# Peptides against a protein of PDB entry 1BH9: the designs that were tried, part 100

Target 1, 89 residues: chain A of PDB entry 1BH9
Amino acid sequence: FSEEQLNRYEMYRRSAFPKAAIKRLIQSITGTSVSQNVVIAMSGISKVFVGEVVEEALDVCEKWGEMPPLQPKHMREAVRRLKSKGQIP

## One batch from the design tools (peptide; made by RFdiffusion4, then SolubleMPNN)

Design b2_p26_4_s4 (from b2_p26_4, 11 letters changed)
Fold by OpenDDE base, seed 1:
Structure b2_p26_4_s4 (fold): chain B 89 residues (1-89), chain A 26 residues (1-26)
Amino acid sequence: as target 1 above (89 residues)
Amino acid sequence: DVKKKVEEAMFEMALKEAERFGAEKV
């Protein structure tokens, strides 16, 4: 691991989505109340998804010869690539 | 549909986190 990779990993490890926000988000989609366990599970899945997309976006940014911060175009390309590789639905 | 809504929400969350990472790195 490079120092930069370690730093990104540490920031990722510390990141978390507020449970209340996740709950509201799920409920806005499903139209019904959800259990605490569903919120926890979805929070974890969301964190993993965000981590994978950000990692891919950083790779895209680098391969395009650009410098941070990440832009929406990097994120969109990252999602496209991950879908193409079958890593996300 | 539900799948599209979930994907859009996750995308927005990813953007927010990416921005935070960028800001924290500076």
Scores: peptide ipSAE 0.061, ipTM 0.566, DockQ to the pose 0.386
Fold by OpenDDE base, seed 2:
Structure b2_p26_4_s4 (fold): chain B 89 residues (1-89), chain A 26 residues (1-26)
Amino acid sequence: as target 1 above (89 residues)
Amino acid sequence: DVKKKVEEAMFEMALKEAERFGAEKV
């Protein structure tokens, strides 16, 4: 790991989505109330997903010869690449 | 489509996190 990669990992590790926001999101999609355990599980899954997308987007940004911060175009390309690799649905 | 809605929501969260990381690095 480079120092930059380690720093990104630490920032990711410390990040968390607010439970209330996750709960509202799930309920907006499912149309029904969800348990605390479902919120916790979805929070974890969401964090992993976001982490993978951000990591791929950073790689895209670098490969395109561009500098941070990440832009929507990097995120869109990251998702496309991850889907192509079969890493995300 | 539920799958599409979930993907869009996850994408929006990813954008917010990317912006946060970018801001912290600058």
Scores: peptide ipSAE 0.051, ipTM 0.557, DockQ to the pose 0.384
Fold by OpenDDE base, seed 5:
Structure b2_p26_4_s4 (fold): chain B 89 residues (1-89), chain A 26 residues (1-26)
Amino acid sequence: as target 1 above (89 residues)
Amino acid sequence: DVKKKVEEAMFEMALKEAERFGAEKV
């Protein structure tokens, strides 16, 4: 990746999902309200997870000789590879 | 399975963010 690409990616990595979105997401799954601390914790965990998947997907894209934007096929392959490496459950 | 549902939701969010990142590159 170029320096410019890395810089953009770093800015992306520093961003966080909106707390409201995380809260709604969790509540839609659990069917119960969640505390602010749970939202904060899950926000951090979610960002780490997303970051790892995106990073792997970018690597997949590059290794396949393709260029961004990332496509579903890159994301699916990334998840598969990360599972194989034991980096995600 | 709550864990699986959360992971699926995270995956969908990841895809959306990846698409946004790709759009910024173009």
Scores: peptide ipSAE 0.169, ipTM 0.698, DockQ to the pose 0.433
Fold by OpenDDE base, seed 4:
Structure b2_p26_4_s4 (fold): chain B 89 residues (1-89), chain A 26 residues (1-26)
Amino acid sequence: as target 1 above (89 residues)
Amino acid sequence: DVKKKVEEAMFEMALKEAERFGAEKV
């Protein structure tokens, strides 16, 4: 594996969030309690989303001739690109 | 909009993880 591939894999692996944190996050947004199944589903969705954004951001960083750590500008550009590709809403 | 708020929150989580990754690699 290339260093880039390894970095993307590590970022994706680390994108797993504790259930308690996800539950608190959802409740803070919705103002209502959520079930365990909702937390599990949102945890999975969040992991995929974070992984895709970070992967794209690393690609952006590289294409801009920059080196990690990732900065907000890389993340914002990643989201823009993923939206344009139809990979995220 | 709940969907937008969720996406924004996920973005913030992604940013936090990216920052942590960067810090760990230094």
Scores: peptide ipSAE 0.063, ipTM 0.555, DockQ to the pose 0.374; fails the geometry check

Design b2_p26_5_s1 (from b2_p26_5, 11 letters changed)
Fold by OpenDDE base, seed 3:
Structure b2_p26_5_s1 (fold): chain B 89 residues (1-89), chain A 26 residues (1-26)
Amino acid sequence: as target 1 above (89 residues)
Amino acid sequence: MKEKLEKALEVLMEKILEELLKKAEE
C-alpha cells in the first residue's frame, strides 16, 4: 500500500481520541475524578491499540488480495488474529 | 480503583473498535 494511505490511518490514530473524551469516559465508569496522568496513560494505550489493529487489518487486506480502504471485515479479522496471537485481550 | 480502571480500559477498547468499524464503513 502507498505511504499516503498508511499516513491517513496514522493521522486518524493520533487525533481520534482527545483527552477530554477519554477523561469523560473513564469518569463515567469509575464514578470519580481522574488524574491527568491516568488520562495520558489511557490515551497512550488507546493509540497503541489502534495502531496494532490497523496494521493487522492492512495485513489482512493485503493477504486477502484486496486493496484499501479498510472494510469492517478487515478490522474484525484483525482483532481475531491479534487475540489468537495473545497481543490483545 | 485499579479494577475499575481495568474495566474502563476494556470499555474504551470496545468503543474504539466501534469507531474504527464506523470509519471503515465510510
Scores: peptide ipSAE 0.375, ipTM 0.825, DockQ to the pose 0.912
Fold by OpenDDE base, seed 1:
Structure b2_p26_5_s1 (fold): chain B 89 residues (1-89), chain A 26 residues (1-26)
Amino acid sequence: as target 1 above (89 residues)
Amino acid sequence: MKEKLEKALEVLMEKILEELLKKAEE
């Protein structure tokens, strides 16, 4: 992959998910307060998820013989593939 | 609670995808 693609991948992998926002989202669904451990777990899963999607998208872009930057079509195809593999719901 | 947490995760993942798509358009 190009330096640009790797940089974008790293940017996504290093992206932080606001703890407060995640907590509020979970609580809005569960209807009750959630522990710090739950928020941490959800944050970790989210980070891994981003990495998997971006990695798959980069693979798609490369296999399609296209140049960076990643486009929405690469992301959508990545999600489709990951779902078919059972890696994401 | 497990079902609710799973639902929360799914919602979170969808929101993340929306953000990723937005960034990909930038």
Scores: peptide ipSAE 0.372, ipTM 0.825, DockQ to the pose 0.888
Fold by OpenDDE base, seed 5:
Structure b2_p26_5_s1 (fold): chain B 89 residues (1-89), chain A 26 residues (1-26)
Amino acid sequence: as target 1 above (89 residues)
Amino acid sequence: MKEKLEKALEVLMEKILEELLKKAEE
């Protein structure tokens, strides 16, 4: 698999963005109803976020001389690196 | 509302990370 193909595969395997659940989560924080467009936007941003984490984790995995599937240690290191780079909160 | 949405996104991202870690452990 190419990195892009693997990324898509990992996203399908690891991530799910049920709109109803996202909507409920947002509403629980905002205290008010949110539009479908807001949910779609948040879902899209979340998808990009997952993609960035997975790509970073794959890079970590490769740099450590290891092969997929990704393990928790790759994910944790990826998050640390992305935070360090200021790419995620 | 903008700040609340930003907070919601942050919480969502944290939840996603938790799920990703959980799935990586399976």
Scores: peptide ipSAE 0.381, ipTM 0.827, DockQ to the pose 0.934
Fold by OpenDDE base, seed 4:
Structure b2_p26_5_s1 (fold): chain B 89 residues (1-89), chain A 26 residues (1-26)
Amino acid sequence: as target 1 above (89 residues)
Amino acid sequence: MKEKLEKALEVLMEKILEELLKKAEE
């Protein structure tokens, strides 16, 4: 897929991670308050993660001879491939 | 705490994937 198509997904990615939600999630797991720096770091990692998944999913979609929008099957396969490559846990 | 943060990251990734899948189903 084109750089323009990927860029549209990146725009979505940038706006999909509210600080408050990330903070609450982390705190629910750690059982204690977390610093702003931790939230910022986790937010950044999350954005990179989404980018990798979406990019891989688009590649899967294209290789399967299909067109956007992405479907669950594309993202499930993307995750499998990324795990196989050791790019995500 | 380090291990808890690592676990938090894993859970966060899983929840993000769930949101992506949910969006794809819309």
Scores: peptide ipSAE 0.380, ipTM 0.827, DockQ to the pose 0.968

Design b2_p26_5_s2 (from b2_p26_5, 13 letters changed)
Fold by OpenDDE base, seed 3:
Structure b2_p26_5_s2 (fold): chain B 89 residues (1-89), chain A 26 residues (1-26)
Amino acid sequence: as target 1 above (89 residues)
Amino acid sequence: MKEKLEKALEVLFEEELKRLLEEAAK
């Protein structure tokens, strides 16, 4: 672990999706109302997913010999790699 | 830690999520 990694984790830990937006999104998919616990669970899982994509994108950026901040091309390549590894659908 | 958190959330609300999906599939 490096100081940079720790700082990124701290920023990540403090971030969160708006509950209202998550609730609306889930309800638009399921067509029914959802409990607060479901919103919390799905929000947490979504946060973890975003974290995994960002981590992969940072690896892509480094392997391409480029410097942060991340660009759309890094995010797209990250998603491609995660799909090829079977880590995301 | 990310993996552990994700699995914990899935386990805690697995039954509720299953019920929700079953209702949506009707």
Scores: peptide ipSAE 0.042, ipTM 0.520, DockQ to the pose 0.035
Fold by OpenDDE base, seed 2:
Structure b2_p26_5_s2 (fold): chain B 89 residues (1-89), chain A 26 residues (1-26)
Amino acid sequence: as target 1 above (89 residues)
Amino acid sequence: MKEKLEKALEVLFEEELKRLLEEAAK
């Protein structure tokens, strides 16, 4: 890892979605209460997903010869590329 | 590494979700 990559990794590692928010979101979809394990699992998956999108967006930004911070256009292109590669629905 | 973690979490989530849906279907 470069220093930049390491710094991003540390920030990513420390980040997390609020448990209560994830729980409410899931419950709004399922229409019923969910277990703590479901919330934990979904929180982790969501974190990984966001991490992958951000990583792709940073790659897009670099390939376009631009510099952070990321802009909406980078995020949109990242999602498009990930969909094209079949990495996200 | 992310892929390994994602796979593990997906397996866990699937198992828990199945239990949830089974309970809700009762």
Scores: peptide ipSAE 0.059, ipTM 0.542, DockQ to the pose 0.033
Fold by OpenDDE base, seed 4:
Structure b2_p26_5_s2 (fold): chain B 89 residues (1-89), chain A 26 residues (1-26)
Amino acid sequence: as target 1 above (89 residues)
Amino acid sequence: MKEKLEKALEVLFEEELKRLLEEAAK
């Protein structure tokens, strides 16, 4: 790890989605109530997903010779690349 | 590492997610 990578990882590790928000989002999609275990699992998966997208977007930004902050174009390209690699649906 | 965590969570709660889908289909 570079020092910058370590700092990003530490911030990522400390972050978490609010359970209430995740629960409401899932329920809005499923149309029914969900268990706490589902919320916990989905929160964790979502955290991993966001981490992967952001990491890829930062790589895109760097490869394009641009500087942070990330822009929508970086995020879109990141998602495209991850889909191409089969890392996300 | 992130991929391992994601897969582990998906496997661990597979039955719970299946139940959720079944409930939503009622």
Scores: peptide ipSAE 0.042, ipTM 0.526, DockQ to the pose 0.036
Fold by OpenDDE base, seed 1:
Structure b2_p26_5_s2 (fold): chain B 89 residues (1-89), chain A 26 residues (1-26)
Amino acid sequence: as target 1 above (89 residues)
Amino acid sequence: MKEKLEKALEVLFEEELKRLLEEAAK
């Protein structure tokens, strides 16, 4: 890893979605209370998902010959590419 | 690591989701 990659990894490793926010979101969808394990699982999956999107967006940014920070266009293209690759629905 | 974690979490989530749906269906 480059220094930049290491920094991104460290920030990613330390990041986490607020439990309350995840719980509220899930409950808004299910219409009922959810267990702690569901919140934990969804929090982890969400983190992984965001990590994959950001990783793809950074790749897009680089391939377009642009420099950080990421812009909405990079995120949109990242999602498009991930869908095309079958990595996300 | 990311892929392994994702798969592990997906399995866990699926199990919990199934439980949740079963409970909600009662």
Scores: peptide ipSAE 0.037, ipTM 0.525, DockQ to the pose 0.033

Design b2_p26_5_s3 (from b2_p26_5, 12 letters changed)
Fold by OpenDDE base, seed 2:
Structure b2_p26_5_s3 (fold): chain B 89 residues (1-89), chain A 26 residues (1-26)
Amino acid sequence: as target 1 above (89 residues)
Amino acid sequence: MEELLEKAKEKLFEKILEELLEEAAK
């Protein structure tokens, strides 16, 4: 599928999860400081999540007989399916 | 703490999804 779009998502996975941002988000929810290990784990999980959503969205697009680029409807359907499978919360 | 971390994970995924949707919408 669209190499351009896939490249953008790969770049996104690499740059969208700086430790500082992840740490701040977690701390805003927990109300307490979190360990580096927790931040690392959450960062890793986030990157995996992005990959799974994009992969599923590509599958949705293909199964619907549509062509790239991926549209929001593909992403939303992907998330629905992944939740149904218990692969994401 | 585990419950809070689970909440954090869910909120993080929601944020990521929003960004993915924005990207898909161009």
Scores: peptide ipSAE 0.495, ipTM 0.867, DockQ to the pose 0.857
Fold by OpenDDE base, seed 5:
Structure b2_p26_5_s3 (fold): chain B 89 residues (1-89), chain A 26 residues (1-26)
Amino acid sequence: as target 1 above (89 residues)
Amino acid sequence: MEELLEKAKEKLFEKILEELLEEAAK
């Protein structure tokens, strides 16, 4: 499918999830400060997560005989499938 | 702490999914 769209999502992953925001979210849950290493690790896993969802969504789109760009229905179905496979929580 | 980090990860994933849905809806 569209390598261009995939690249746009990769760029989005890099810019949409700044470390500061991730740190704040984690701290809001844990109730305590987190190390830079934890933030880096969570940032990395977040990027992997986005990649897995997008790749699955592209597969869904293709299997449904549709063309990019991805729509919410592709994303929702991708998440359902990944959860069913136990690949994401 | 591991349980708290797991909860944080789940909440982060939920937030990310919301953002992805917003992007797809544009």
Scores: peptide ipSAE 0.423, ipTM 0.845, DockQ to the pose 0.910
Fold by OpenDDE base, seed 3:
Structure b2_p26_5_s3 (fold): chain B 89 residues (1-89), chain A 26 residues (1-26)
Amino acid sequence: as target 1 above (89 residues)
Amino acid sequence: MEELLEKAKEKLFEKILEELLEEAAK
Protein backbone atom coordinates (compact mmCIF):
# COMPACT_ATOMS: atom_id res chain seq x y z
CA PHE B 1 0.00 0.00 0.00
CA SER B 2 2.18 2.83 1.31
CA GLU B 3 5.83 2.39 0.45
CA GLU B 4 6.76 5.01 3.03
CA GLN B 5 5.02 3.18 5.88
CA LEU B 6 6.36 -0.21 4.80
CA ASN B 7 9.86 1.24 4.72
CA ARG B 8 9.45 2.46 8.30
CA TYR B 9 8.34 -1.02 9.40
CA GLU B 10 11.31 -2.58 7.64
CA MET B 11 13.71 -0.17 9.33
CA TYR B 12 12.05 -0.95 12.66
CA ARG B 13 12.51 -4.70 12.17
CA ARG B 14 16.22 -4.17 11.52
CA SER B 15 16.93 -1.81 14.42
CA ALA B 16 14.56 -2.85 17.22
CA PHE B 17 16.25 -6.11 18.22
CA PRO B 18 19.95 -5.62 18.93
CA LYS B 19 21.42 -8.44 21.02
CA ALA B 20 22.20 -6.21 24.00
CA ALA B 21 18.63 -4.91 24.25
CA ILE B 22 17.09 -8.38 23.89
CA LYS B 23 19.47 -9.77 26.51
CA ARG B 24 18.61 -7.01 28.99
CA LEU B 25 14.87 -7.54 28.48
CA ILE B 26 15.05 -11.31 28.98
CA GLN B 27 17.25 -10.98 32.06
CA SER B 28 14.91 -8.40 33.59
CA ILE B 29 12.10 -10.96 33.33
CA THR B 30 13.94 -14.18 34.23
CA GLY B 31 16.17 -12.67 36.90
CA THR B 32 19.15 -14.65 35.60
CA SER B 33 21.75 -14.37 32.85
CA VAL B 34 20.96 -15.95 29.48
CA SER B 35 23.15 -17.52 26.81
CA GLN B 36 24.04 -15.91 23.49
CA ASN B 37 22.08 -18.61 21.63
CA VAL B 38 18.91 -17.82 23.59
CA VAL B 39 19.32 -14.13 22.70
CA ILE B 40 19.81 -15.00 19.03
CA ALA B 41 16.72 -17.23 19.04
CA MET B 42 14.59 -14.55 20.74
CA SER B 43 15.80 -11.93 18.28
CA GLY B 44 14.90 -14.18 15.36
CA ILE B 45 11.40 -15.07 16.51
CA SER B 46 10.74 -11.39 17.30
CA LYS B 47 11.57 -10.35 13.76
CA VAL B 48 9.38 -13.14 12.38
CA PHE B 49 6.56 -12.00 14.66
CA VAL B 50 6.77 -8.42 13.36
CA GLY B 51 6.70 -9.64 9.77
CA GLU B 52 3.68 -11.87 10.35
CA VAL B 53 1.70 -9.14 12.12
CA VAL B 54 2.38 -6.54 9.43
CA GLU B 55 1.55 -8.99 6.64
CA GLU B 56 -1.72 -9.96 8.30
CA ALA B 57 -2.56 -6.29 8.98
CA LEU B 58 -2.09 -5.47 5.30
CA ASP B 59 -4.44 -8.31 4.42
CA VAL B 60 -7.01 -7.06 6.95
CA CYS B 61 -6.81 -3.54 5.54
CA GLU B 62 -7.36 -4.83 2.01
CA LYS B 63 -10.20 -7.18 2.99
CA TRP B 64 -11.97 -4.30 4.77
CA GLY B 65 -11.80 -2.33 1.54
CA GLU B 66 -9.54 0.30 3.07
CA MET B 67 -6.40 2.03 1.85
CA PRO B 68 -3.07 2.79 3.57
CA PRO B 69 -1.69 3.79 5.91
CA LEU B 70 -2.16 0.91 8.34
CA GLN B 71 -4.02 1.95 11.48
CA PRO B 72 -3.95 0.53 15.01
CA LYS B 73 -7.27 -1.23 14.33
CA HIS B 74 -5.63 -3.22 11.51
CA MET B 75 -2.79 -4.29 13.82
CA ARG B 76 -5.17 -5.30 16.61
CA GLU B 77 -7.34 -7.31 14.22
CA ALA B 78 -4.26 -8.94 12.70
CA VAL B 79 -3.12 -10.16 16.13
CA ARG B 80 -6.58 -11.55 16.92
CA ARG B 81 -6.66 -13.43 13.62
CA LEU B 82 -3.15 -14.82 13.99
CA LYS B 83 -3.96 -16.05 17.50
CA SER B 84 -7.15 -17.73 16.29
CA LYS B 85 -5.14 -19.46 13.56
CA GLY B 86 -2.62 -20.64 16.15
CA GLN B 87 0.20 -18.85 14.35
CA ILE B 88 1.24 -16.71 17.32
CA PRO B 89 0.86 -17.14 21.09
CA MET A 1 13.78 -22.09 32.80
CA GLU A 2 11.60 -22.99 29.83
CA GLU A 3 8.60 -21.52 31.61
CA LEU A 4 10.53 -18.32 32.33
CA LEU A 5 11.60 -18.07 28.70
CA GLU A 6 7.99 -18.48 27.61
CA LYS A 7 7.01 -15.60 29.88
CA ALA A 8 9.88 -13.55 28.46
CA LYS A 9 8.66 -14.27 24.92
CA GLU A 10 5.13 -13.16 25.75
CA LYS A 11 6.33 -9.92 27.33
CA LEU A 12 8.63 -9.27 24.38
CA PHE A 13 5.74 -9.72 21.93
CA GLU A 14 3.58 -7.37 23.99
CA LYS A 15 6.30 -4.72 23.90
CA ILE A 16 6.73 -5.17 20.14
CA LEU A 17 2.98 -4.85 19.58
CA GLU A 18 2.92 -1.61 21.57
CA GLU A 19 5.65 -0.19 19.36
CA LEU A 20 3.87 -1.33 16.18
CA LEU A 21 0.67 0.35 17.38
CA GLU A 22 2.59 3.53 18.13
CA GLU A 23 4.06 3.48 14.63
CA ALA A 24 0.63 2.88 13.06
CA ALA A 25 -0.80 5.79 15.05
CA LYS A 26 1.60 8.32 13.50
Scores: peptide ipSAE 0.477, ipTM 0.862, DockQ to the pose 0.827
Fold by OpenDDE base, seed 1:
Parts: sequence; C-alpha cells; structure tokens
Structure b2_p26_5_s3 (fold): chain B 89 residues (1-89), chain A 26 residues (1-26)
Amino acid sequence: as target 1 above (89 residues)
Amino acid sequence: MEELLEKAKEKLFEKILEELLEEAAK
C-alpha cells in the first residue's frame, strides 16, 4: 500500500491528540475539569482507534480487490465492520 | 460523570473519523 498515505495517518495519530486539546474537548462536554489520568486514557484510546480504523480500511481495500490509496468508502466500511465486531462504539 | 465521559469519547471518535475521511479524500 501507499507508504506516503500511511505515513500521513501515522503522523496524524501521533500528533492530533495533545493533552491540552483532549482536555478542552472533554471539559466542553462535561462542564467540569478533568483529571490527568482521564486525559491520558482518552488520548490513548484515540490513538488506538485511528490505528484500528486504518488497519481495517486497508483490509477492506484489499478484500474488495482495490488498489491504494485508501478512499473514504474504505474508511466508512472499516468503521461499520469494527462496530459490528463490537470493537468500537 | 461516566455517562459524560462516554459522550466525550463518542464526540472525539466522530471528530477523528471526519479528519480521517478528509485525509482519504485528498
């Protein structure tokens, strides 16, 4: 598969979830301050989530007999499958 | 709080999915 595209996804996974941003998001929903442990946990599951979606999307692309790059339809199907497996909400 | 955290997780995932879709659309 496309190394360039996968690299972009990996960079995103590593950089898109800084503590400050995660904390702000959670607090905007809860209306209260959240602990460092909660932020760490939420950051972790977010990074795992990205990896799982991309991995599943790659599998979808391959099983559909299609070639890279990943397209939105692969991502959407990946999410559907992961939800079906109970792997993600 | 557990319910609110679950909501936060869902919103976070939604945001992530949107960004992944945008990237895939490039």
Scores: peptide ipSAE 0.495, ipTM 0.870, DockQ to the pose 0.843

Design b2_p26_5_s4 (from b2_p26_5, 11 letters changed)
Fold by OpenDDE base, seed 1:
Structure b2_p26_5_s4 (fold): chain B 89 residues (1-89), chain A 26 residues (1-26)
Amino acid sequence: as target 1 above (89 residues)
Amino acid sequence: MEEKLKEALEVLFEKILEELLEEASK
């Protein structure tokens, strides 16, 4: 698969979830302050989620006999599969 | 609070998916 595209996804996974942003998001929904532990947990779960979606999408692409790069249809199918497996909400 | 945390996670996941889809569209 495309190493360049995978690198972009990895960079996203590492940079998209700064604590401050996650904290603001959670607090906007809960309406109250959030502990550091909750922020850390939420950030970790998010990073794992990115990896799982991309990994599943790569599997979908391969099983469909298609060539990289990943397309939106691979991502959408990956999410459906992960939901059916109970791995993501 | 647990339900709200779950809601927050769902919102975050949707945001992530949108961004992943955007990257896949490039």
Scores: peptide ipSAE 0.520, ipTM 0.873, DockQ to the pose 0.790
Fold by OpenDDE base, seed 3:
Structure b2_p26_5_s4 (fold): chain B 89 residues (1-89), chain A 26 residues (1-26)
Amino acid sequence: as target 1 above (89 residues)
Amino acid sequence: MEEKLKEALEVLFEKILEELLEEASK
């Protein structure tokens, strides 16, 4: 649909999950040191999540007979559908 | 610990969704 918007989502997916930030977030919740492998896994899962939500949102937009750019309602519906499919928690 | 890791993942997902919604609002 909108190349500009999709580019912004892709840039976010690439840059939003540096190891240091993910590690700090996890440790703030667990209260203990976290292994590098756990950080890598959490980062990977996050990147996959972004892609799946955007892909599902594009499908929602199309199935609703609407045109880009994606709107918040498409994102929220995408998450609901992914949860119902058991693809995300 | 597994429960706390799950909590961390859920918090992360919420933050991601907030960012995606912000981009969708532009």
Scores: peptide ipSAE 0.524, ipTM 0.874, DockQ to the pose 0.772
Fold by OpenDDE base, seed 4:
Order: sequence, then structure tokens, then C-alpha cells
Structure b2_p26_5_s4 (fold): chain B 89 residues (1-89), chain A 26 residues (1-26)
Amino acid sequence: as target 1 above (89 residues)
Amino acid sequence: MEEKLKEALEVLFEKILEELLEEASK
């Protein structure tokens, strides 16, 4: 598969979830303060989620007999499959 | 609170998916 695209996804996974931003997002929904442990957990879950979606999308792409790079349709199908498996909400 | 945390997670996942889709659209 495309090493360049995968590298971009990896960089995103490592940099896109700063604690402050996640904390603000959670608090905007809950309407109250959130503990550091919850923020850490949400950050970790988010990073795992990125990896799972990309991995599943690669599998979808391959099973459909298509070549990289990944397209939006692969990502959307990956999410549907992961939800069906109960691996993501 | 548990339900709201779940909602927060879902919103976060949607935001992540949007970013992944954006990358896939390049």
C-alpha cells in the first residue's frame, strides 16, 4: 500500500489529540469539568480508533480488489464493519 | 454523566472520521 498516505495517518494519530482540546470537547458536551484520567482515556481510545479504522479500510480496499491509496468509500465501509463487529460505538 | 461521556466519545469519533476522510480525499 501507499507508504506516504499511511505515514500521514500515523502522524495524525500521534498529534491530533492534545489533552486540552479533548478536555474542551468533552466539557462542551457534559457541561461540567472532566477529570484528567477521563481525558487520558479518551485520548488513548481515539488513537486506537484511528488505527482500527485505517487497518479495516486497508482490508476493505484489498477485499474489493482495489489498489491504494485509500478512498473515502473504504473509510466509510470500514466504520460500518467495525460498528457491526461491536469494536467501535 | 455516563451517557454524556458516551456522546462525547461518539462526537470525537465523528471528528476523527472527518479528518480521515479529508486525508483520503486528497
Scores: peptide ipSAE 0.531, ipTM 0.875, DockQ to the pose 0.796
Fold by OpenDDE base, seed 2:
Structure b2_p26_5_s4 (fold): chain B 89 residues (1-89), chain A 26 residues (1-26)
Amino acid sequence: as target 1 above (89 residues)
Amino acid sequence: MEEKLKEALEVLFEKILEELLEEASK
């Protein structure tokens, strides 16, 4: 669809999950130190999640017979569908 | 601990969704 928008999402996926930030977030919830492996796994899962949401949103946009760029309604519907499929929490 | 990790994942996903929505709103 929109090459510019997709590029921005790709850049986000690559830069939004630095290990230090992920580690701090997890530790703030668990209250204890988190292993590097857990941080790596969490980061990886997050990146996959971004891709799945965008992919599903593109599908929603197409199925609704609409044109890019993606809008919030496409993202929200994508999340609902992914949750329904059990693909995301 | 497993439940806490799940909670962390859910929190992270919510943050991601907020940012994706923000980007889509531009």
Scores: peptide ipSAE 0.526, ipTM 0.874, DockQ to the pose 0.810

Design b2_p26_6_s1 (from b2_p26_6, 11 letters changed)
Fold by OpenDDE base, seed 2:
Structure b2_p26_6_s1 (fold): chain B 89 residues (1-89), chain A 26 residues (1-26)
Amino acid sequence: as target 1 above (89 residues)
Amino acid sequence: SEEALEELRKLAEEFIRELAREMKEK
């Protein structure tokens, strides 16, 4: 495994929200109950998001000539860049 | 980094909220 893969794996594990939390969050926005399938789908989509952000953040860190560990500013910049590229909403 | 992880979680939550809003709109 590459260092990047290990970083993403750890981020996936540590950033993931419990199904109950995702369900509550979605329902607080939609105002209606959501199915288990919707929660599962959202969990998966969120993991993809996390992976893309971490990957971009690692690139940002490198391009800025900085060393690990990743910092909040790298994550924020990563999201800005991904939005600019149209990869995320 | 714990700080980076916290930021990542915040960004992920914001992402989920945004998608949920879009779901409600449709």
Scores: peptide ipSAE 0.655, ipTM 0.912, DockQ to the pose 0.834
Fold by OpenDDE base, seed 1:
Structure b2_p26_6_s1 (fold): chain B 89 residues (1-89), chain A 26 residues (1-26)
Amino acid sequence: as target 1 above (89 residues)
Amino acid sequence: SEEALEELRKLAEEFIRELAREMKEK
């Protein structure tokens, strides 16, 4: 595996939310119970999001002429760029 | 870094909240 793959894997593992947490979060917004399938789907979508953000953040870091480790500013900029590209809502 | 991870988690939560709001609206 490449260093980038390992980095994303680590971010996936550490950024993932427990199903219970996702369920509570969604229910706090919707005001009603959420099915197991919705929680699973949201978990998967969240992982995709994390992967895209990390990938973009690495690109941002490089383009800014900076070196690892990634910083909060790289993550925030990544999200802004992904939204601009229409890759995330 | 830990700081970057924390930021990432916050951004992920916001993302989930946004999607959840969309679910509620539809």
Scores: peptide ipSAE 0.650, ipTM 0.911, DockQ to the pose 0.848
Fold by OpenDDE base, seed 3:
Structure b2_p26_6_s1 (fold): chain B 89 residues (1-89), chain A 26 residues (1-26)
Amino acid sequence: as target 1 above (89 residues)
Amino acid sequence: SEEALEELRKLAEEFIRELAREMKEK
């Protein structure tokens, strides 16, 4: 495994929201009950999002000539860049 | 870092909310 993969794995584990929390969040937006399948799908999509952000953040950190660990600014910049690329909404 | 992780969690939550809003609109 690459160092990047290891980083993503760790961030996946630590950033993951409980199923109940995701369900509650979605329902607070939609105003209606959400199926278990929707929660599972959203959990998976969120996991992909986290991976993409971390990967981009590592690139940002490197391009800025900075050393690990990643900082909030790297995460924020990563999201901005991913949105700019149309990779995420 | 812990701060970076917290920021990541915030961004992920915002992402979920955005998708949920889009789901509602459709």
Scores: peptide ipSAE 0.655, ipTM 0.913, DockQ to the pose 0.855
Fold by OpenDDE base, seed 5:
Structure b2_p26_6_s1 (fold): chain B 89 residues (1-89), chain A 26 residues (1-26)
Amino acid sequence: as target 1 above (89 residues)
Amino acid sequence: SEEALEELRKLAEEFIRELAREMKEK
């Protein structure tokens, strides 16, 4: 695996929220009980989000002429760009 | 880095909150 692939894998593994945490978060917002299917779906969607953010952040880092590891500013800029592109809400 | 990971987790949480709000309002 490339260093980029390993980095992304690490981000996937370490950024993932436990199902219980996702359930609590959603319920705190909706005010109602959330099904297991919704939690599973949200977990999957979140993983896609993380992947897109990390990929975009790596691109940002490169375009800014900077070297890894990624920094918070790369993540924030990545999200801004993805929103601008309409890839995420 | 640990700082980048922490930021990523915060952004992911915000993303989930936004989707949850949209689910509620529809």
Scores: peptide ipSAE 0.651, ipTM 0.912, DockQ to the pose 0.826

